# Peptides against a protein of PDB entry 4JHK, part 61

Target 1, 212 residues: chain A of PDB entry 4JHK
Amino acid sequence: EDYKIQSFDLETQKLLKTALKDPGSVDLEKVSSVIVDQSLKDQVFSREAGRICYTIVQAEAKQTNGSVFRRNLLNRLQQEFKAREETRKRSTQEWVCLVSFICNIFDYLKVNNMPMVALVHPVYDCLFRLAQSDALKNEEEVDCLVLQLHRIGDQLEKMNVQLMDELFNLLRDGFLLQEDLSSMGRLLLLEILEFRAGGWKLSDTAQKYYYS

## One batch from the design tools (peptide; aimed at target 1 V111 P122)

Design b2_p30_4_s4 (made by RFdiffusion4, then SolubleMPNN; from b2_p30_4, 13 letters changed)
Fold by OpenDDE base, seed 5:
Order: sequence, then structure tokens, then C-alpha cells
Structure b2_p30_4_s4 (fold): chain B 212 residues (1-212), chain A 30 residues (1-30)
Amino acid sequence: as target 1 above (212 residues)
Amino acid sequence: MEELAEKLRKQAIEDWEKLAPKELAELEAS
């Protein structure tokens, strides 16, 4: 497999490549830190980061039956999660990158092909935060919310349908009642409402309407 | 809604803190 790591300097690229194939030969704490740092800056990389993390986890498990990387990764994410409100105040971009990364980790770091149960509530918490009125007025946050729901909404619903119902109640309320939504934000909310209503699938008609 | 959000945040933090090395190992073995 080829991984998109061109955003890193050559030394870091080498580090990551080594971690992917021989995790026991590198400082996995450093590797995890580097990945998280970059994921907090680049939402596009965040998606790839999930795949990278999954591969490193598997490689370490097979090589040493260890879990140093995953432990350090999740520990760092926990720290970032705890500071999420401060992050949001400081930088909307970093905040949505954080949410994106947590969601991607949820998506890729499966245990026996099942989502990590411990991440379900953290993920929902992030999405609920994005669904609050102060966040819905920001198009960047709405975009993040809708993107994550497109990616992992069906999985999350399977884990807890009650929370998903509550989340979408907030989204419907925002769509119907909130006055300071951007035009695009309102459009995105409508789209995601229809997306779930359609069984987490976009119809051909909807595809043309929203993304033509 | 805010009450639910607060409960969820508390639960999220609790669940995340439970994710210790031993638990991770158990998850892998499951």
C-alpha cells in the first residue's frame, strides 16, 4: 500500500515508513505524536492518518504482540479531547481537524472488525458539540459534522440509535428554527437529514440536486 | 439538550479514561 505522507519532511517520512513496516525499530510514541500533530493541521491528511494508524497498530501487534503505538495514540487523543473547548475557541480549523481525526480513528481502528466501543461516546460528544447552535452557525463546523456523519453515521447508529436520534433532533431543530445558518450550512443540514432518512445513502436525485 | 450533552461529555471522558493498556490488550484478544 502507498500512503499519502508528502506533507511531512523527508526525515519524518522515513520515520513513518519505517513505523509502517518495522514498528519495533522506531519510537512509537514519537510517531503517534507526529501523526496527531499533522492531523490537527490538515483535515485531508486526517483521513489518511486513520489508515496509517491502523496499519501501524496491526504491524506492531504482529511483530511484538504489543500495543505501544495505539496506547500512545489514544492517550494523546484523550488529552486533545479534554481540551477541545479551548481548541475550538483558539482555532476552528484545529477543532474540526480534531473531530475529523477522532472520527477517522473510530472508523479505521477496528477490533475484530468492530468499532472500538470506548470511542463511541467520545465521537458522539464531538458530533453533539458540532450540533449546538453556536457551532451550526459556522459553515466550517457544519461541513465537518456532515462529513463525519456521511463517513461513520451508519456505524454510529448501529452502536447507539438513541444517541443518533437525539443528535438528529438537534439537526432538525437547527435546520427549522435557527435563523443565523449560512445558506450552505442550511443546505448541508437538509442533505444529511435526507441522507439518514434514506438509510444512509444518497439517491441519484439527491446527488444531482446537492452536488451537481 | 444541554443536560444530555453534559451527561454525554462526562460519559465520554469516563469511557476514554478506562482505555488502559490492559483493556486494550483484552480488546485485541477478544
Scores: peptide ipSAE 0.339, ipTM 0.786, DockQ to the pose 0.622
OpenDDE base, seeds 1, 2, 3, 4: peptide ipSAE 0.334, 0.324, 0.334, 0.311; ipTM 0.788, 0.785, 0.792, 0.782

Design b2_p30_5 (made by RFdiffusion4)
Pose (drawn by RFdiffusion4):
Structure b2_p30_5 (pose): chain A 212 residues (1-212), chain P 30 residues (1-30)
Amino acid sequence: as target 1 above (212 residues)
Amino acid sequence: SALDQQKQLDQELKEELEELSENSIETLKD
């Protein structure tokens, strides 16, 4: 029900609500464009845009059996994904938004009730980038890293365990060895090590230790 | 069908990004 589109221009809110009911009546290319555009600019929307994207994807399949919107969305995201390093230099905020959005799409948009394999390596490419020492020194990026691991970390490991294993080695390495990792960065990494070792669930006692 | 179109799109996107992402991840692991 709540797609979290309050950040949008009033005209665009109408465009988006229209695409949910009657996709054929609207420019799905323009629709996908305004969604990707806003997703890189607003944090709340980047971690929630997957709901509205899914609703539109399903509406098009139902109405016209088409997947034009899905296509425009995936190709536009691919382009942002390819330009990820440049976007990170320009704005850490935009980069964490891109990762949150890509990961939200991996979570919501399914293909025959299965995850899109097209996004498996790109998501790991994003999380490995966050696990690097130049990214871990920024609590903003560590926060982004562990948000994705909480949300889709389990699904990702099923698709590829080798990558998740090597990724968590970088987490342990940064935890033990890196000195400019902050106190909050340390708490976040420790919690995610326990989270994964526990089968991607938060124990009652860890809930008490880490969170208010 | 819409499902066939989605599976094809998923495959096309996989082919376009998998090798590029693997090279990037390998550089980060080094």

Design b2_p30_5_s1 (made by RFdiffusion4, then SolubleMPNN; from b2_p30_5, 15 letters changed)
Fold by OpenDDE base, seed 2:
Structure b2_p30_5_s1 (fold): chain B 212 residues (1-212), chain A 30 residues (1-30)
Amino acid sequence: as target 1 above (212 residues)
Amino acid sequence: SAEEEMEQLDKELKEELEPESLERIKKLLS
């Protein structure tokens, strides 16, 4: 697998590569901190972080039957989640990175091949926050919202259909009623509404229309 | 096992985060 770690300095890249292959030889607490920190400032990486984390978790479990990395990762995630409103206030960019990271962890860090139940409501919380009128007017937040729903919407719905219905009620209302959406924001909302309505699938034609 | 450890972490995370999240969601839905 190709891991998107080119945004790190060479030393950190080496650290991460070593963690992926030989986790017992590195400080996994440091590794977790590095990953979280980068995930909070790099959207591209935040979308890949879940996969990287999963690999490290599996590698450590296999090598030493340890869970140092996962424990530290989740502890840090908890801290960031609890501070999410302050993060949003401080930096929209960091906020959407946080959401992306949480969603990616949800997507990749599974228990018995199932999403962690503990992450369901936190993920929905983030998505509902992105679906508020003050967030929908920000294209960056809409981008994030729609991206996550594309990636994990079907999984989330299986975990709680009621919350998904409520979320999409907000998105529909935003699309129909909110006046200060950007053109792209409005387009993305329409697309995601259609995406879910189509069973979390999009035709090739529609995909090209919205994203090409 | 790794799965058992993950389940334990899941429970811990649920206990710590879910109540806050639920309340926030309720607020957002009101």
Scores: peptide ipSAE 0.028, ipTM 0.462, DockQ to the pose 0.769
OpenDDE base, seeds 1, 3, 4, 5: peptide ipSAE 0.028, 0.026, 0.028, 0.023; ipTM 0.449, 0.467, 0.452, 0.454; seed 3 fails the geometry check

Design b2_p30_5_s2 (made by RFdiffusion4, then SolubleMPNN; from b2_p30_5, 16 letters changed)
Fold by OpenDDE base, seed 5:
Structure b2_p30_5_s2 (fold): chain B 212 residues (1-212), chain A 30 residues (1-30)
Amino acid sequence: as target 1 above (212 residues)
Amino acid sequence: SADEEMEQLDKELYEELYPLSLERIKKLLS
């Protein structure tokens, strides 16, 4: 399996590979910190971080029935979430990476095959922030918003349809009323509006229109 | 068990994050 860890140096890659196969032999707190740090810097890795984390969680559970990694991971995630406004102010890139990371963790770390309840409102919080006018004018933030909704929108809606309705009201208003959207941003908003309207699926016609 | 610990962690994080997240969401909707 390719876990998209080529952005790390060789020593860190070795650490991660060992964590994936033999988590008991490494410092899992360090591993979690490395993953979070890189997820904030590397968009490509951030997209895959959830899968990597899931694999490590499963490996540790199978090997020692332990949960050291996920405890450290989620504690660090909580810290980063609490500081999300400071992160956004400092770096749009780190902010969208953080959102992507949180959404990926939501997507992959399940409790009894269900999403972690603790992450539902934090995810919505991030998405609502991306749906504000000051964020919608930034194409990078719109890209992130639309990407996450494509990935986990259906799952998130099942957890709270009322919040999803409110979120999409904001997106519709942005699409219709906001004047300083980029052309691509406006296109992406339209696409995601149609995506949800179609039951979180794209029609063949829509797929050709937006992605061909 | 690991699963039980995960459930407990989920509960604990929910209690800590829910007020903050809900408050922000309400603010963003107002």
Scores: peptide ipSAE 0.341, ipTM 0.882, DockQ to the pose 0.864
OpenDDE base, seeds 1, 2, 3, 4: peptide ipSAE 0.232, 0.102, 0.264, 0.030; ipTM 0.830, 0.551, 0.845, 0.476

Design b2_p30_5_s3 (made by RFdiffusion4, then SolubleMPNN; from b2_p30_5, 19 letters changed)
Fold by OpenDDE base, seed 3:
Order: sequence, then structure tokens, then C-alpha cells
Structure b2_p30_5_s3 (fold): chain B 212 residues (1-212), chain A 30 residues (1-30)
Amino acid sequence: as target 1 above (212 residues)
Amino acid sequence: SAEKEMEELDEELYKELKPISLERIQKLLS
């Protein structure tokens, strides 16, 4: 498999490649930190990072039956999650990267082919924050919210339908009542409302209307 | 553990949630 790690220097690339094949020979705390740091800067990498993390977890499990990488990854995620409001205030870009990364980890880092239960509430908390009025007025945050719901909304709903109902109540209120939404933001909210209503699917007609 | 801590809800964030019921929306749109 080819992993998109060309944005790192050669030393870091070697570190990541070694972690993917022989995780016991590297500092897995450092590896996890490098992955998280880059994911907070690059949304494109954050998606690839989910796949990389899954591979390292599997490699360590097979090699030593260990979970050092996963433990360090979750510890770092917890730190970033706890500081999410400070991150949002400092940089909207870093904030949406954090949300994207957490959602991608949720999507890729499965346990027995099931999502990690421990990530359900943190993911919802991030999405609920994006659904608040002060976030909905920012198109970058709306883009992130809608993108994540397209990617993992169906999986997340299966984990907790009550929270999903509450989330979409906020989105409906925002669409109908909030006045300072951008035209694109309002369109995206309408689309995602229809997307869920259609069982997390879009008709061909709707697809053309929103994305052509 | 880190996993247990990640499961904790942000209660302060949820206190800010003020959704409108479907009934109220239907009334406004009627």
C-alpha cells in the first residue's frame, strides 16, 4: 500500500514507514505525536492519517500483541479534544482539522469491525459545537460539519440516534431561523437535512442540484 | 484511562442547546 507521507522530511518518512512495518523498533509516542501534529495542519492528510493509524495498530497487535501506539494516540486526542475551544479561538483552520481528524479516526480505527465506543461522544461534541449559531455563520465550519456528516453520519447515528436527532434539530433551526448564514452555508444545511431524511442517501436529481 | 476520559460529555456545551420542537416549526410554517 502507498501512504501519502511525502509532506514530511525524509527522517520522519523513514520513522513512519518503520512504524507501519516494525512498530516495536520505533518510539510509538513520537510517531503518534507526529501524525496528530500534521493532521492539525492538513485536512487532506487527516484522512490518510486514519488509515495509517489503523495499519500501525494492526501491525503492533500482530508483532507484540501490544497497544502502545493506540494508547498514545488516544492520550494525544484527549489533550487536543479538551483544548478544542482554545484551538477554535486561535485558528478556525486548526479547529476544523481537529474535527476532521477525530472523525477520520472514528471512521478507520475500528475494533472488531465496529467503531470505538469511546470516540462516539467526542465526535458528537465536536459536531454539536459546529452546529451552534456562532459556528454556523462561518462557512469553513459549515463545510467541515456537512463533510463529516456525509462521511460518518450513518455510522454515528447507529451508535446513538438520540444525539443525532438533537444535532439535526439544531441544523434545522439554523437553516430556518438564523439570518447571518452565507448562501452556500444555507444550501449545505438544506442538503444535509435532505441527505439524512433520505436515509443518508441522495437522489440523482438532488445530487445534480447541490453538487453540479 | 484516556478512553474513559474521552467518553465524558461537555455538559457546558450542551447547556447552550436550544432547539425548537417540530410542533413549533409546523406552526410557524402554517
Scores: peptide ipSAE 0.024, ipTM 0.365, DockQ to the pose 0.057
OpenDDE base, seeds 1, 2, 4, 5: peptide ipSAE 0.018, 0.012, 0.006, 0.024; ipTM 0.432, 0.337, 0.321, 0.482

Design b2_p30_5_s4 (made by RFdiffusion4, then SolubleMPNN; from b2_p30_5, 17 letters changed)
Fold by OpenDDE base, seed 3:
Structure b2_p30_5_s4 (fold): chain B 212 residues (1-212), chain A 30 residues (1-30)
Amino acid sequence: as target 1 above (212 residues)
Amino acid sequence: SAEEEMEKLDQELYDELEPISLQRIKELLE
């Protein structure tokens, strides 16, 4: 299975591959740090990081019944989440990568086949931040917001429909009232409003209109 | 067990992040 780790140097690639197959033979704290660091600067990797993390968690559980990797991963995630505003100020790219990573972890790193409850509100917090006026004017942030809602919106709504309603109230207001949206940003907001209204599904016609 | 540790981590993360997230959301909605 391809985990898209070609952006790492050969030594790090070997480390990650070993972690995926024989996690007990590597420093799992280092592995978690490498994954988080790369997820903050590489959008391609951040989109797949959740799957990688899930595999390592499962491999460690199977091999030693341990949870060293998960513990280190979540601790680092917590640190990055707490510093999210500083990250956003420093780099929009790193900020959207962080959001993407958190959402991807939410999507893949399940407990008893369910999302981690602890991640629900943090994910919503990130999405609400992206839904503020100062973020909606930035197309990169709108892209991130809409992408995450496409990926995990239905799951998030199942966890807390009230927060989802409040989030989409902001998105509707942004679409209708905010003047400094890009043309694409406005289009994407309309699309995601329709997407949810349609039960988190798009018709073929709508798909062609918004994403062709 | 691994499952027990995962549950503890989930709870710890919830305890630390939930209040901050809720407060931030409330502020953004005002």
Scores: peptide ipSAE 0.030, ipTM 0.505, DockQ to the pose 0.803
OpenDDE base, seeds 1, 2, 4, 5: peptide ipSAE 0.023, 0.025, 0.023, 0.023; ipTM 0.486, 0.481, 0.450, 0.481; seed 2 fails the geometry check

Design b2_p30_6_s4 (made by RFdiffusion4, then SolubleMPNN; its pose is not in this set)
Fold by OpenDDE base, seed 3:
Structure b2_p30_6_s4 (fold): chain B 212 residues (1-212), chain A 30 residues (1-30)
Amino acid sequence: as target 1 above (212 residues)
Amino acid sequence: DEEEELEEKKKEEEEKREKEEDLASVTVPF
């Protein structure tokens, strides 16, 4: 299986490949740090990193019944989450990569085939931040918000419908009342409002766009 | 016989504790 690790140098690629198949032979703290660091800088990788993480978690569980990688990953993720406002201030690109990565981890890294409860509120907090007026005026942040809702909105709603209702109240108000939205931003907000109203069901075209 | 049974019980209890710790790590919010 292709894990899209071409953006790493050859030494790091080898490290990751080894972690995927023989996690007990590598420093899993280092592996987790490398994955998080790259996910903050590379949007393509941040969108796919969840699958890599899932595979490493499964490999470690099978090999040693351990959870060192997952623990280190979540600890680092928590640190980045806590610093999210500073990240946003420093770089919009890194901020949207962080959100994308957190959402991707939520999507792929299941425990007993269920989402990790610990990630529900952090994910919503990120989405609520993207739904504030100062973020909605930035097309890059709107793109990120809408993309995540397309990918995990249905799962998030199942975890907490009240928070989802509150989030979409903000999106509705932004669409109706905020004057400094870009044309594309306004269209994206309308689309996502309609998407939820339609039961989170993607068209074939939309599915290809968001998941291919 | 009895010593082996005691070691097995200790192993089971340790495994249970580890599972509980893992569960806790996925339930505490950031």
Scores: peptide ipSAE 0.045, ipTM 0.510, DockQ to the pose 0.509
OpenDDE base, seeds 1, 2, 4, 5: peptide ipSAE 0.040, 0.038, 0.041, 0.038; ipTM 0.592, 0.549, 0.549, 0.564

Design b2_p30_7_s1 (made by RFdiffusion4, then SolubleMPNN; its pose is not in this set)
Fold by OpenDDE base, seed 5:
Structure b2_p30_7_s1 (fold): chain B 212 residues (1-212), chain A 30 residues (1-30)
Amino acid sequence: as target 1 above (212 residues)
Amino acid sequence: SSLEKLRKELRERAIKEWEEKVPVELKEFE
């Protein structure tokens, strides 16, 4: 398989490639740190990072029946999650990268073909934070919120429909009542409301209006 | 329908606001 890791230096690329094929021969703590660090700076990479992480987890499990990589990855993720409010205050960009990374790990790092239950509440907590009025007025945060719901909303709902209902109550209220939303933000909220209402897919008519 | 009209109006306003905002933001970096 080919992985998009050209953003790293050659030495790090070699490290990652080796981790993908022979995880027992490399420092998996270092590998996890490198992946997390890059994911916190590049939202686009975070999607690829999820796929890479899954592959390494599977490779290590098969090779040594170990879980060193996953343990280090999740520990780092927990640390970043706990500091999420400070991250948001420091940089909106870093905050949305964090949310994107957590959501992508949820999406890719499945156990027995099921989402990790331990990540359900952390993911919802991040999405609820993005759904607060002070976040909805920022298009970058709205973009992140809507993107994640498009990618993993259906999976999250299956894990906890009550939380999803509460989340979308906030989004509906924001769309209808919040005055300082941009037109783009308001449009995105409408789109995601329709997306869920349509069974996490858009009708042909809605598709035309939002993407043509 | 009312929903279709709302979609159209929001889309048009969003495009307009974007077109007006981008040039202003770029001026700060010239």
Scores: peptide ipSAE 0.268, ipTM 0.725, DockQ to the pose 0.014
OpenDDE base, seeds 1, 2, 3, 4: peptide ipSAE 0.256, 0.261, 0.255, 0.263; ipTM 0.720, 0.723, 0.720, 0.725

Design b2_p30_7_s2 (made by RFdiffusion4, then SolubleMPNN; its pose is not in this set)
Fold by OpenDDE base, seed 2:
Structure b2_p30_7_s2 (fold): chain B 212 residues (1-212), chain A 30 residues (1-30)
Amino acid sequence: as target 1 above (212 residues)
Amino acid sequence: SALEQLREQLRKLAVEEWEELSPIELEEFK
């Protein structure tokens, strides 16, 4: 199976490839660290990172019934999450990468084919933060928010519909009441409101309207 | 509403709890 790891140096690529096939032969803490580090820099990679992480988790489980990689990954994720406000203050780009990564881990790192319950509240917290007025005025944060809701909104709602309702109340209020939204931001909010209302689906016509 | 405020408080508590979980506990809540 091919994974998008071209952004890493050759040594790290080899490390990752080995981890995917024979996780017991590598330092899984190091593997988790390099994945997290890259995911915090590259939002595109964070999507691939989810798949990579899941594969490594499965490989380790099959090989040794262990969970060293997952444990290290989640621990690092927890650390980055704790520092999320500082990260946001330092760099919007890094912040949205963090959110993207957490959401992608939620999306891909399944346990018994189910989302990790432990990640539900942290994911929602990130989305709630993006739904605050100070974040909604920033297109980059709105883009991230809407993207994640497109990807995992339906799953999150299944985990906790009450939180999703509260989140969308904020989004609706932002759309209707906040004056300093960009035109694109306002359009994106409207789109995501419509997206959820449509059962987390969007027609081709609507897609063109909001994203073309 | 009072209910919404309670939900928000519970959410915040849940997040704080998650932040304090040990690696072992993180696995237990999977």
Scores: peptide ipSAE 0.360, ipTM 0.865, DockQ to the pose 0.300
OpenDDE base, seeds 1, 3, 4, 5: peptide ipSAE 0.024, 0.340, 0.355, 0.358; ipTM 0.577, 0.855, 0.861, 0.862

Design b2_p30_7_s3 (made by RFdiffusion4, then SolubleMPNN; its pose is not in this set)
Fold by OpenDDE base, seed 5:
Structure b2_p30_7_s3 (fold): chain B 212 residues (1-212), chain A 30 residues (1-30)
Amino acid sequence: as target 1 above (212 residues)
Amino acid sequence: SSLEKLAQELKKKAVEDWEKLVPKELEEFE
């Protein structure tokens, strides 16, 4: 398979490629660190990172029945999650990248074709934070929120419909009552409200827009 | 408010879930 890792230097690309094929021959802690670091500053890569992580996890499991990579990855994500408010204050860009990455890990890093239950509350916590008034006025955070809900909203709802209802109550209130939303932010909120109301199904045109 | 309480509870659960996840991975490796 082809993975989009051109944003890394050649040495790091080689490291990642080796991890994908022969994870036992590389420092998987270093690999996980590199992936997380890049995902925190590149939202485009963040999406690809989920797929890469899943592949490495599978490769290590098949090769050694080990879970060193996943352990290190999740440990690092836990650290970043704990510091998420500090990250948000320092850099909105890094914050939305963090949320995106956690959501992508939730989407791709499945066990027995099931989402990791332990990530459900962390994901909802991030999305609820994005749904607060101070975040909704920031278009970059609204973009992130809406994007994640398009990608994994249906899965999250299956895991906990009550939390999803509460989340969308916040979004509806924001759409209807908050005055300092950007024009685009307001449009995005309306779109996601309609998206869920329609059963989390996109038209062909909308699908191309969000997943192209 | 009810929403504030929910948010606090959710945050607590999220932290707890993360704290449990890493140890489970260690146990699976050992």
Scores: peptide ipSAE 0.463, ipTM 0.870, DockQ to the pose 0.575
OpenDDE base, seeds 1, 2, 3, 4: peptide ipSAE 0.424, 0.418, 0.441, 0.450; ipTM 0.836, 0.847, 0.863, 0.867

Design b2_p30_7_s4 (made by RFdiffusion4, then SolubleMPNN; its pose is not in this set)
Fold by OpenDDE base, seed 2:
Structure b2_p30_7_s4 (fold): chain B 212 residues (1-212), chain A 30 residues (1-30)
Amino acid sequence: as target 1 above (212 residues)
Amino acid sequence: SRLEELEEQLRKRAIEDFERYSDIELKEFE
């Protein structure tokens, strides 16, 4: 597979490539660190990062039956998650990158083709935070929220439908009651409400209306 | 409120889930 790692220097690219093929020959803590660091700066990369992480996890499992990489990755995620409010205050961009990364890890880093249960509540917590009034007024946060729900909403709902119901209650209230939403933010909230109502599917008509 | 309580529980559970997983991983390799 072609992994989008061209944003790294050549040495780091080599490190990542080696980790993908022979994880036992590299410092997997360092590998996890560079992936997380880049994912916190580049939301586009965070999508690829999920796929990369999954591949490394699989490679290590097959090679040594170990989980050093996954352990280090999740430990770092825990640290970033704990500091998420401070991150949000410091930089909206870093905050949405963090959310995006956690969601992408949830999406890709599966065990026996199932989402990691340990990530369900962290993901929901992030989405609930994005659904608060102070976040909904920020278009960048709304973009992130809607994007993640498009990507993993159906999976999350399967893990906990009650939390999803509560989340969408907040989104509905925001759409209906909050006055300081941007026009695009309001439109995106409406779209995602319709998206879930349609079984996490977007009709051709709706897609054209909202995104074309 | 119900919502506030839910959100608080969610935050706590999220942190606990991370910690629980980490503890399990550490025990497996130490």
Scores: peptide ipSAE 0.371, ipTM 0.828, DockQ to the pose 0.490
OpenDDE base, seeds 1, 3, 4, 5: peptide ipSAE 0.369, 0.364, 0.368, 0.362; ipTM 0.828, 0.825, 0.827, 0.825

Design b2_p30_8 (made by RFdiffusion4)
Pose (drawn by RFdiffusion4):
Structure b2_p30_8 (pose): chain A 212 residues (1-212), chain P 30 residues (1-30)
Amino acid sequence: as target 1 above (212 residues)
Amino acid sequence: SALEQQEQLDAELKSELDDLSISSIDTLKS
């Protein structure tokens, strides 16, 4: 019900609500464009846009059996994904938004009730980038890293365990060896090590230790 | 069908990104 589009221009809110009911009546290319655009600019929307994207994807399949919107969305995201390093230099905020959005799409948009394999390596590409020492020194990026691991970390490991293993080695390495990792960064990494070792769940005692 | 279109799109996109993503990940793991 709540797609979290309050950050949008009033005219665009109408455009988006229309695409949910009657996709054929609207420019799905323009619709996908305004969603990707806003997703890079607003944090709340970047971690929630998947809901509205899915609803539109399903509406098009139902109405016209088409997947034009899905296509425009995936190709536009691919372009942002390819430009990820440049975007990170320009704005850490935009970069964590891109990662949050890509990961939200991996979570919501399914293909025959299965995850899109097209996004497996790109998601790992993003999380490995966050696990680097120049990224871990920024609590903003560590926060982004652990948000994705909480949300789709389990799904991702099923698709590819080798990558999740090598990724968590970088997490242990940064935890033990890196000195400019902050206190909050340390708490976040420790919690995610326990989270994964516990089968991608938060124990009652860890809940008490880490969170208010 | 819409499902066939989506599976094809997924395969196309996988083919376009896997080499780029794997190369990037290998560099980061180095």

Design b2_p30_8_s1 (made by RFdiffusion4, then SolubleMPNN; from b2_p30_8, 16 letters changed)
Fold by OpenDDE base, seed 1:
Structure b2_p30_8_s1 (fold): chain B 212 residues (1-212), chain A 30 residues (1-30)
Amino acid sequence: as target 1 above (212 residues)
Amino acid sequence: SAEEKMEELDKELYEELKPFSLERIKKLLS
């Protein structure tokens, strides 16, 4: 079980490992802050942070029937979400890290094996923002958008098919009509359009076409 | 239970975030 926490210093790694095994022995508010802060800086970590968070939530629930970590995590997440436009203006990298983190939390932090309903609209809001013309011209944002849709698109659609249809209308229009897309960006949009059309799966032919 | 607490928090967060998200989405679609 590798949680990919190599980007942290050794002391923080120890803190996180302790939180994963014995959450009652550490400051879970501090742990949540550290995870969110690092998720905004490290895209690799932000993609996997949800698994860490889920494990800590489960560990605390089992140990003390508590929810201190989850509460602090979601409060911080809400703050970052509300400030997302400012984050995007400041740093595209931090913005895509934030989106990746939110989507990863959606993917992993489930209740009764179901996605958190509270995160559905925030996730769609982020994806719709990435689907705007000013974002589609940035390959880094397109990469993020397509990656998240590959990971959680089918789950999101189950939660709200109408929003997914609207989102993909924007992606279609971007692919067909927007002229300042990079070649790779345009290719990625085409791929994700085909991906959804295929039931959120890639055919062998498509796999070879886009990724070989 | 832990599950009940999570559900309660989920509902609370949903009610708090839903208006903002819907408004933003509407703006993006306009």
Scores: peptide ipSAE 0.059, ipTM 0.635, DockQ to the pose 0.851
OpenDDE base, seeds 2, 3, 4, 5: peptide ipSAE 0.008, 0.057, 0.035, 0.033; ipTM 0.304, 0.621, 0.563, 0.567

Design b2_p30_8_s2 (made by RFdiffusion4, then SolubleMPNN; from b2_p30_8, 16 letters changed)
Fold by OpenDDE base, seed 2:
Structure b2_p30_8_s2 (fold): chain B 212 residues (1-212), chain A 30 residues (1-30)
Amino acid sequence: as target 1 above (212 residues)
Amino acid sequence: SAEEEMEKLDEELRKELEALSLARIEELLK
């Protein structure tokens, strides 16, 4: 498979490619660190990162029956999650990248073809934070929220429908009652409300917008 | 197997991650 890693320098690209094919020959702690760091800077990469991470996990397991990469990855994820409020205060961009990364790991890093149960509540936590009034007024946060729900909303709902109902109650209230939303923010909220109501099915237009 | 190792790690992380998240979610739902 071909992976989009052009944002890295050539040496790092080689490192990542080697990790994908021969994980036992590289420093997998370093690899995990590089992937997480870049995912916190680039939302586009964060999507690719999920796929890359899954591939490396599988490759290491098959090659050495090891789990060094996954362990380091998830440890770093845990650290970043714990510091999420601080991250949000420091940089909205880093915050939405963190949310995107966590959601993409949830999406790709499956256990027995199922999402990791341990990530369900953390993902909801992030989405609930994005659904608060102080976040909904920020178009960048609304965009992130809506994007993640488009990508993994159906999976999350299957894991916990009660939390999803509560989340969308907040989104509905924001759409209807909050006065300081941007025009685009309101449109995005309306769209996602309708998206879930329609059974989480993407239109051709939405498919192009969110996955291009 | 790889899946078994993932299950072990998932279980090890569950309590810590869920506890942090649930506390925040409960606060936000008040």
Scores: peptide ipSAE 0.053, ipTM 0.683, DockQ to the pose 0.807
OpenDDE base, seeds 1, 3, 4, 5: peptide ipSAE 0.036, 0.038, 0.000, 0.021; ipTM 0.599, 0.621, 0.258, 0.476

